# Ledger of designs, part 291: peptides against a protein of PDB entry 6TME

Target 1, 324 residues: chain A of PDB entry 6TME
Amino acid sequence: NRLKRAYIALQAWKKAFYSDPFNTAANWVGPDVCSYKGVFCAPALDDPSVLVVAGIDLNHADIAGYLPPELGLLTDVALFHVNSNRFCGVIPKSLSKLTLMYEFDVSNNRFVGPFPTVALSWPSLKFLDIRYNDFEGKLPPEIFDKDLDAIFLNNNRFESTIPETIGKSTASVVTFAHNKFSGCIPKTIGQMKNLNEIVFIGNNLSGCLPNEIGSLNNVTVFDASSNGFVGSLPSTLSGLANVEQMDFSYNKFTGFVTDNICKLPKLSNFTFSYNFFNGEAQSCVPGSSQEKQFDDTSNCLQNRPNQKSAKECLPVVSRPVDCS
Target 2, 324 residues: chain A of PDB entry 6TME as posed
Amino acid sequence: NRLKRAYIALQAWKKAFYSDPFNTAANWVGPDVCSYKGVFCAPALDDPSVLVVAGIDLNHADIFGYLPPELGLLTDVALFHVNSNRFCGVIPKSLSKLTLMYEFDVSNNRFVGPFPTVALSWPSLKFLDIRYNDFEGKLPPEIFDKDLDAIFLNNNRFESTIPETIGKSTASVVTFAHNKFSGCIPKTIGQMKNLNEIVFIGNNLSGCLPNEIGSLNNVTVFDASSNGFVGSLPSTLSGLANVEQMDFSYNKFTGFVTDNICKLPKLSNFTFSYNFFNGEAQSCVPGSSQEKQFDDTSNCLQNRPNQKSAKECLPVVSRPVDCS

## One batch from the design tools (peptide; made by RFdiffusion4, then SolubleMPNN)

Design b2_p27_5_s2 (from b2_p27_5, 14 letters changed)
Fold by OpenDDE base, seed 5:
Structure b2_p27_5_s2 (fold): chain B 324 residues (1-324), chain A 27 residues (1-27)
Amino acid sequence: as target 1 above (324 residues)
Amino acid sequence: PLIPPAPRPAPPPEFQHVYDAMQAQLA
C-alpha cells in the first residue's frame, strides 16, 4: 500500500521535528495522510485509480529537525518544497528512490555536508534550489549535465572551481553567489544557450573574464561583483544584446570601460565601482543617460568624484594584467 | 530571513492540480 508507506515516512519525519512553532504537523495524525497540512495527494501516474502523495509543501514553517531516511518511502513525490525552515543534517541518500522528483527546494535551511549528490540521481529533475544552507566541498561537474531549468547554489560553503561542464547546462538561471568558489570562469560558459541570469557575487573567483561571455545573447542579468577578477573587460561584452543588469563592482579590473559596453541596447544598470579602471567612455559616466544608471565610484578615473588615491592606484594600474 | 523569490518551471500536467493546491494553501 503506497499510502501506508507514506504514512510511515511522514510519521518518521514528524518524530524528527525538534520544534514546530506554527504547529504545522499538529494534524499529522492517523492514516489519512492526504489530509495532512502541507501534504498533497494526486492520482498515481501508473494507476489513476490509486491516490498517492505527490507533493510536499512546508515552506516558511520554521520547523527545526532533520530529514530521516524513511522519507525515501515517499516514492511518488514529484514536488518537494521545504524552504525557510530550520532543518539540519544531510539530505538522505534514500531519496534516490523518489524517481519522479521534478522540483526540489530545500533552500533557507541548515543543511550541511557535501553537495547532495542524490539530486543527480533524479532523471526528471527540472528545478534545484539548495541555496542558503551550509553545503560544502566541491561542486560535482555532473550537476550541469542535468536538464535543469534553474540551479540555485548561492549562500553555501562550496569551495571548488566552477566545473567546465557549465557550458552543457540548459538552465535559464544559475546562482553561485556567496560561496567560496575559486579559479577562473570556464571558457565554456559561452555555450550556455538558454542562460538568462547568472550570479557570481561574493566568491573567490579570479583571473580574466573569458571572452566567451559575449556569446550569452539571452542573458538579462550578469553579476560578477565581489570577486578577484583582473584584467580588462572583454571587448566581446558588446555582444550581450539583452543584458539589463550588469555588475562588475568590487574586483581588480583595470583598463578602459568602452562605449560598446555602456551603450548596450537593453542595459538599465551597469555597476563597475570599486575596481582600478583608469578610463571610461563618456557614455559610461553616471548621469549621462536618463535610461541607464551607472556607478563608477572608487576607480582610478581622472576628473571623477570618489576615486581611489594615486597611491592606491599606481601599483595596480602600472602593472596591468594581459589577458590576451 | 526571507528567501528571495525564485522562478520555477511549470510542473508536469499530471501534477498541476497538486501545484495549484499548494499555491492555494500559501495564499
Scores: peptide ipSAE 0.027, ipTM 0.609, DockQ to the pose 0.550
Fold by OpenDDE base, seed 1:
Structure b2_p27_5_s2 (fold): chain B 324 residues (1-324), chain A 27 residues (1-27)
Amino acid sequence: as target 1 above (324 residues)
Amino acid sequence: PLIPPAPRPAPPPEFQHVYDAMQAQLA
């Protein structure tokens, strides 16, 4: 009996709660699991005459506890949303049995350990949100082989390089922000066919930006701020026909910010502050446009306010990095 | 921490009613 298995799972989970400040699981009593708060039932896909637990929503419940292995008994769950709780520990490998998983949101919790590779076992997964946790280690390359629409990894402890497989991703939104990623952005990034938003904020990324970024025709948000990038901005950035928000601030970029970048047709905000740029086109000057917002603060620009001193600039500007 | 809004893909038709119920609870 599927509902009986669900009952076992949910009761095990309730037992795994250390704190339930809103008494969310107060009505988790008895065999009628479909009446449980945050539990949603639907007809089974394989047999419409059978009612199964198809969704969990415990978002914003501030529940402290862990995910017990018995959750693997919830084999009919397609939507699992436990955002904004205080769940700790690891994601159980037993969740591999949840073969219908479509949306998995465990963001804003206290999960630890390596990337939850169990997520890679779900053939139909489209949405993965594990941000605002304490996941650590390397990102498995296989994550980008999944047909995900969105990948949220930000605010974790992931390290090492971004996998070259990123180019295989079909995701429209990918966040790497506020991790410990290092190395270069893979050149394969230009192959991301459906990419609309990508965020690299606040990592240890370095090297030159790959020219292939200019192939991201559908990108509307590109944020690479707060890293260790060097060299000039790729001239191919002129190809970002749909970019609206672009941020390269707080890096070690040098060279000239070109007219072709600042005149991008959809560009609304372009921040390139806190770098070592030694020139900019007139179209890049803050206030030059009513439709576009620019920030050129703290560079090595001549005749601009709030720039770095010559003492700070000369050692960097005199040793340009060749990205060719 | 404050979680910024994130877009979600449209659920498959077979799960729409579950999604709607979940969204209603969030409202």
Scores: peptide ipSAE 0.031, ipTM 0.704, DockQ to the pose 0.498
Fold by OpenDDE base, seed 2:
Structure b2_p27_5_s2 (fold): chain B 324 residues (1-324), chain A 27 residues (1-27)
Amino acid sequence: as target 1 above (324 residues)
Amino acid sequence: PLIPPAPRPAPPPEFQHVYDAMQAQLA
């Protein structure tokens, strides 16, 4: 019965393929779905004597098509990996029936519409990768209430502000890069206890960086480049004891880049180029360290190469933003 | 185009053999 439902689902999906250049679904014939390429079976959790479809992996198959609602019949699937295809349309709401969903990877496709809220209905979800699609609209605050280990949202069309619920996230990796997020980074960011990597690259974020960033003790990668951030770097950044890669380039930061930031013990690369910094400590100067790399290009620094002109600097530097 | 791989959490023990089979097929 359960494999029969899976057969119905998989045949509906095969019918929804517009192109299968590698003939991935060529063997998707007959009732033996466990022999289908990219389909993986396991004993059911509720009855070990029953074999069920537990995983799908169609990564890198270059399949064009859509996800039909019949995929909701795959109620035993815990691993769903279909990245690097040409699937279009929306994620079916019928996938809410997949209550065992643990890893959901639909990255590098052509999905559209709002955030797939069906992902919020999966109680055991740990990995969510929806990057490199055309998802749009607001990010639901509830995404950060889930016990996710990783959240990949980059390279989409998401808009509006980053939810304040971000502080509730237990994720080690979160990517916002290359969307249309706006507003400030929430102060609650400092409450992300398990955060190792966070990337904000290429959004429309603005305002001052919250001091609470300095509470991210486990962060190894912090990239806020290519936004509209203003003001000075928070002095609390000296608390980033494990940061290795830090990038603040292509913003509107002002003020002085301090020793306590550039001397962070694990810092390997610190890029603060293309801002309006008017001073830096000697420890921040490119070439000052053998083990650390710095980039101070295109700031308002005195006696440094490749800086902005006085004409470009004066209007900004003379009107510093007070973040206090 | 291909995208960079991302680390994923370990699957539940009950699905480890499925995960291993999936990884083996991709190798």
Scores: peptide ipSAE 0.078, ipTM 0.747, DockQ to the pose 0.585
Fold by OpenDDE base, seed 4:
Structure b2_p27_5_s2 (fold): chain B 324 residues (1-324), chain A 27 residues (1-27)
Amino acid sequence: as target 1 above (324 residues)
Amino acid sequence: PLIPPAPRPAPPPEFQHVYDAMQAQLA
C-alpha cells in the first residue's frame, strides 16, 4: 500500500524534527496522510484509481531537523518543496527511489556535504534549487547533462572549476553566486541556447572572459561581479542583444569600455565599477542616458570622479593581460 | 547584486491540481 509507505515515511520525518515552531506537523497523526499539512495527494500515474502522495510543501515552516532515509518510501512524490527551514545533514540517497521527482527545492536550509548526487538520478527533474545551504566540494559535470530549466547553486561552499559541460545546459536560469568556484568561465558557455539569467557573483573566478559570452542572445541578466577576471571586455559582448542587467564590478578588468557594449539595445543597467578600465566611450558615462544606468566608479578613467590613484592604476594598466 | 528569483517550470498536467493546492497554501 503506497499510502501506508507514505505514512511510515512521514512519521519518520516527524520524528526527525527537532523543532516545529509553527506546529506544521501537529496534524500529522493517523493514516490519512493526504490530510497532513503540507502533504498533497493525487491519483497515481500508473493507476488513477490509487491515491498517492504526489507533493510536499513545507516552505517557510522554520522546521529544524533532518531528512531521514525513510523519505525514500515517498516514491510517488514529484514536487518536493522544503525551503526556508532549518533542516540539516545530507540529502538521503534513498531519495533515488523518487523517480518522478520534477521540482526539488531544499533552498535556505542547513544541508551539508558534497553535491547531492541523488538529484542526478532523477530522470524527469526540471527544477533544482539547493541555494543557501552548506553544500561543498566540486560540482559534478553531469548536472548540466540534465534537462533542467533552472539551476540554483548560489550561497553554498562549492569549489573547483565550473564544468565545461555547462554548454549542454538547457536551463534559463543558473546561479553560481557566493561559492568558491575558481578558474575560468568555460568557453562552452556560449552554447547555452536557452540561457536568460546567469550569476557568478562573489567567487574566485579568474582569467579572461570568453568571447563566446557574446553568443548568449537570450541572456537578460549577466552578473560576473566580485571575482578575479582580467583583461579587456570581449568585443563580442556587442552580441548580447537582450541583456538588460550587466555587472562586471569588483574585478581586475582593463582596457576600454566601448560604445558597442554601452549602446546595447536592451541594456538598462551596466555596472563596471571597481576595475582598472582606463577609458570609456561617451555612451558609457553615467548620466549620458536617461534610459540606462552606468557606474564607472573606482577605475583608472581620466577626468572622472572617484577613480583610483595613478599609483594604484599604473602597475596594472601598464601590464595589460593579453586574452588572445 | 541581483540574485534572480526562482522561475518555476510548469508542472506536468497530471500534477497541476497538486501544484495549485501548494500555491494556494502559500497565498
Scores: peptide ipSAE 0.025, ipTM 0.649, DockQ to the pose 0.377

Design b2_p27_5_s3 (from b2_p27_5, 12 letters changed)
Fold by OpenDDE base, seed 3:
Structure b2_p27_5_s3 (fold): chain B 324 residues (1-324), chain A 27 residues (1-27)
Amino acid sequence: as target 1 above (324 residues)
Amino acid sequence: PLIAPAPRPPPPPEFQFVYDSMAAQKA
């Protein structure tokens, strides 16, 4: 009996709650699990005459607790949304039995440990949100082999390099922001055929930006701010025909910000402040356009306000990194 | 360094719609 298994799982989970301030699980009593708050039932895919637990939504419940292994009994669940709680511990390996998993959102919790590799076992997974947790270690390369629509990894403790397999990803949105990633952005990034938004904010990334970024013609948001990138901006960035939001602030970029970048047809905001740029085209000057916003603060630009001192600029500008 | 928010996803579809769509794909 599928609902009996669901009952066992949900009662085990209720016992794993340390705090339920909104009494979300107050009605989690008795065999009728389909009446439980946050539990959604649907006809089974293999037998429409059988009702099964198809989804969980406990978003914003502020529940403290952990995920017990008995959750692996929820074999018919396709949607699992438990964001904005205080769940701790690790994601159970027993969730590998949830072969219908389509959307998995455990964001804004207190989960720890390595990347939850159980997510890689789900053949139908389209949406993965694990942001705002304490996941740590290396990102498994296999994450980008999956046919995901969105990958949210921001605000964790991930470290090491970004896998070269990123180019295989079919995701439209990918976030790496506010982790401890290091090394270069892989050149394979240009192969991300469906990419619309990508953010690298606040990592330890370094090196030159790969020229292949210019192949991302469908990108609307590109944010690489607050890293250790060096060299000049790639000339191939002129190929970003649909970019609207672009941010390279708080890096160690040098060279000239070109007219071809600042005149991108869909560009609305371009921030390149807090770098070591020594020149910019007139089209890049803040206030030069009513339709576009620019920020050139704290660079090494001549005849512009709020720039770095000669003492700060000279050591870096005189020794530019050649990315060619 | 500047702290900026990451993009937010759109609201998820209704559970029943997703499940029905999956059923249709298997049929």
Scores: peptide ipSAE 0.028, ipTM 0.661, DockQ to the pose 0.101
Fold by OpenDDE base, seed 1:
Structure b2_p27_5_s3 (fold): chain B 324 residues (1-324), chain A 27 residues (1-27)
Amino acid sequence: as target 1 above (324 residues)
Amino acid sequence: PLIAPAPRPPPPPEFQFVYDSMAAQKA
């Protein structure tokens, strides 16, 4: 039966624990898996008279170990939350059998290897959190074909370019931060119809920002700081009617920071420090507004404090990048 | 250490039973 399979899976998992500091699995004894700490049972969707393991929550258990292939026997699991542990190894391909997977959170662990493509096999997946691991390699383009509400990829070892399929994503929150992504932000980004928050912090992204960013009408947070972006800020950024937090700091941007950007109606914080901007509108000056916070530090601005020297600015400002 | 909030979408009606079960056991 289903609970017997669950028992096999959970006992295999317990055996795969190297350390359980809080004795989380201490009561993982006997056939009554529904009494196990962190194991949640519910009536099966296909037969309400049958009790099945529907969820796992081992968040913050500091468990060291790995995920054994026997976890594929947990075929009724819809919620799998094991963040803030010390699980290592790879995500088992056997998890493809968990066809009801809705939320998958393995964040803040020690997982390695390529992107866990098994996550792409789950037809009902809505939440994917794999941040704060050691996943590496290319991001599969197919990730953005999923009807995910949130995609957390930050603090990994992902590299290569961001797939152009990003425009197909229906996610409201996407994090790329603190990886090794390179290349340009795809122009298709403007097609992300449900996007509220996107974070690119601390990658190797470069090139000009695409004009299509201005089409992100629902975006409230846009952070592209700590990359290698060049050129001027797109004039189309004036279209970000709902942006509250915007950060372009620590790049190689040039040109003029316009009034249309700094006067965005919902803008609360706009950081464009540590670039090579050579001008800014009065509305962009820190202290010019009580409702908005600006940081223009370490640019090439005239008559502003804490700017780069002429020696630092001249080589860059004199050779502007044309993004048109 | 989380760089962004981790908003979880509300579960669809078909999964509400799972969510409720988990919530009940956490309480």
Scores: peptide ipSAE 0.040, ipTM 0.706, DockQ to the pose 0.565; fails the geometry check
Fold by OpenDDE base, seed 5:
Structure b2_p27_5_s3 (fold): chain B 324 residues (1-324), chain A 27 residues (1-27)
Amino acid sequence: as target 1 above (324 residues)
Amino acid sequence: PLIAPAPRPPPPPEFQFVYDSMAAQKA
């Protein structure tokens, strides 16, 4: 009996709660699991006459605890949303039995350990949100082989290079922000055909930006701020026909910010502050447009306010990195 | 230093819609 298995799983989970401040699981009593708060039932996909647990939503419950291996008994679950809790430990390998997993959101918890590779075992997974946890180590290249719509990895402890397989991703949104990613952005990034938003904020990324970024025709948000990028902005950025929000602030960029970038047709906000740019086109000057917002603060620009001192600029500007 | 905005949260799950969609794809 599928509901009996679900009962075993849910009772094991309740037992794994250390704190339930909103008494979310207070009604998790008895065999009628479909009445449990945060538990949603639906007709089984293989037999519409059978009712099964199809989804879990415990978002914002502030529950402290862990995920017990018995959760692997919830074999009919397609939606698992438990964000904004205080769950700790690791994601159980037993969840590999949840072959219908479609959306997995464990964001804003206290999970630790390596990337939860069990997520790679789910053939139908479309949404993966593991942000705001303490996951660490390398990002497995295989994550980008998955047919995901969204990949949220931000605010973790991932420490690796970004896999070259990123170009295989079909995701519209990918976040790397606030990790410890290092190395260069792979040139294969330009092959992300469905990409709308990508965020690299606050990592240890370095090197030159790949020219292939300019191939991201559908990108509306590109944020590479707070890294260690060097060299000039690629001229191919003029190809970002749909970019609205672009941020390169807090890097070590040099060179000239061109008209071709600042005149992008959909550009709303362009922040390139806190770099070592030594020139900008008139179209890049803050206040030059009513429709576009620019920030050129703390660069090496002449005749602009709030720039770096000559002492700070000279060592960097005089030794520009050649990205060619 | 500027504080970068956190990515927006995903929309709330629509269990019935998703499950029905999956059922339709399986059929």
Scores: peptide ipSAE 0.030, ipTM 0.668, DockQ to the pose 0.090
Fold by OpenDDE base, seed 4:
Structure b2_p27_5_s3 (fold): chain B 324 residues (1-324), chain A 27 residues (1-27)
Amino acid sequence: as target 1 above (324 residues)
Amino acid sequence: PLIAPAPRPPPPPEFQFVYDSMAAQKA
């Protein structure tokens, strides 16, 4: 009996709660699991006459606890949303039995360990949100082989390089922000045909920006701030026909910020502060447009306020990195 | 602040799921 299995799973989970400040699980009593707060039932896909637990929504419940292996008994769950809790430990491997998993949101918790590879086992997964946790180690390249619509990885402890398989991703939104990723952005990034928003903020990424970024025709948000990128901005960035928000601040970029970038047709905000740019087109000057906002603070620009000293600029500007 | 839209389709109304990307992220 599927509901019996669900009962076992949910009772095991309730037992795994250390704190339930809103008494969310107070009504988690008895066999009628479909009446449980945050538990949603639906007709089974394989047998519409059978009612099954199809979804969990415990968002914003501030529950402290862990995910017990018995959750693997919830084999009919397609939606699992438990963000903004205080769940700790690892994601159970037993969740591999949840073959209908479509949306998995465990964001804003206290999960630890390596990337939850169980997420790779779900054939129908479309939405993965594991941001604001303590996941660590390398990102498995297979994550981008998944037909995901969104991949939220930000605010974790992931390290190593970004896999080259990123180009295979069909995701519209990908966040890498506030991790420990290193190395270069893969050239394959330009193959992300559905990409709308990508965020690299606050990592240890380095090297030159790949020219292939300019192939991201659908991107509206591109944020690479707070990294170690070097060299000039690729001229191919003129191809970002739909970019609205662009941030390259807090890097080690050099060279000239061109009209072709600052005059991008949909550009609303372009921040390139805290770099070593030694020139900018008039169209890049803050206040030059009513439709666009620019920030050129703390570069090596002449006749602009709040720039770096010659002493700070000269060593870097005189030795530009050749990205060719 | 990180931009974190939810590009996924809305959950079925019968589930009454609530997902707010902005609420999920910390300030």
Scores: peptide ipSAE 0.028, ipTM 0.576, DockQ to the pose 0.123

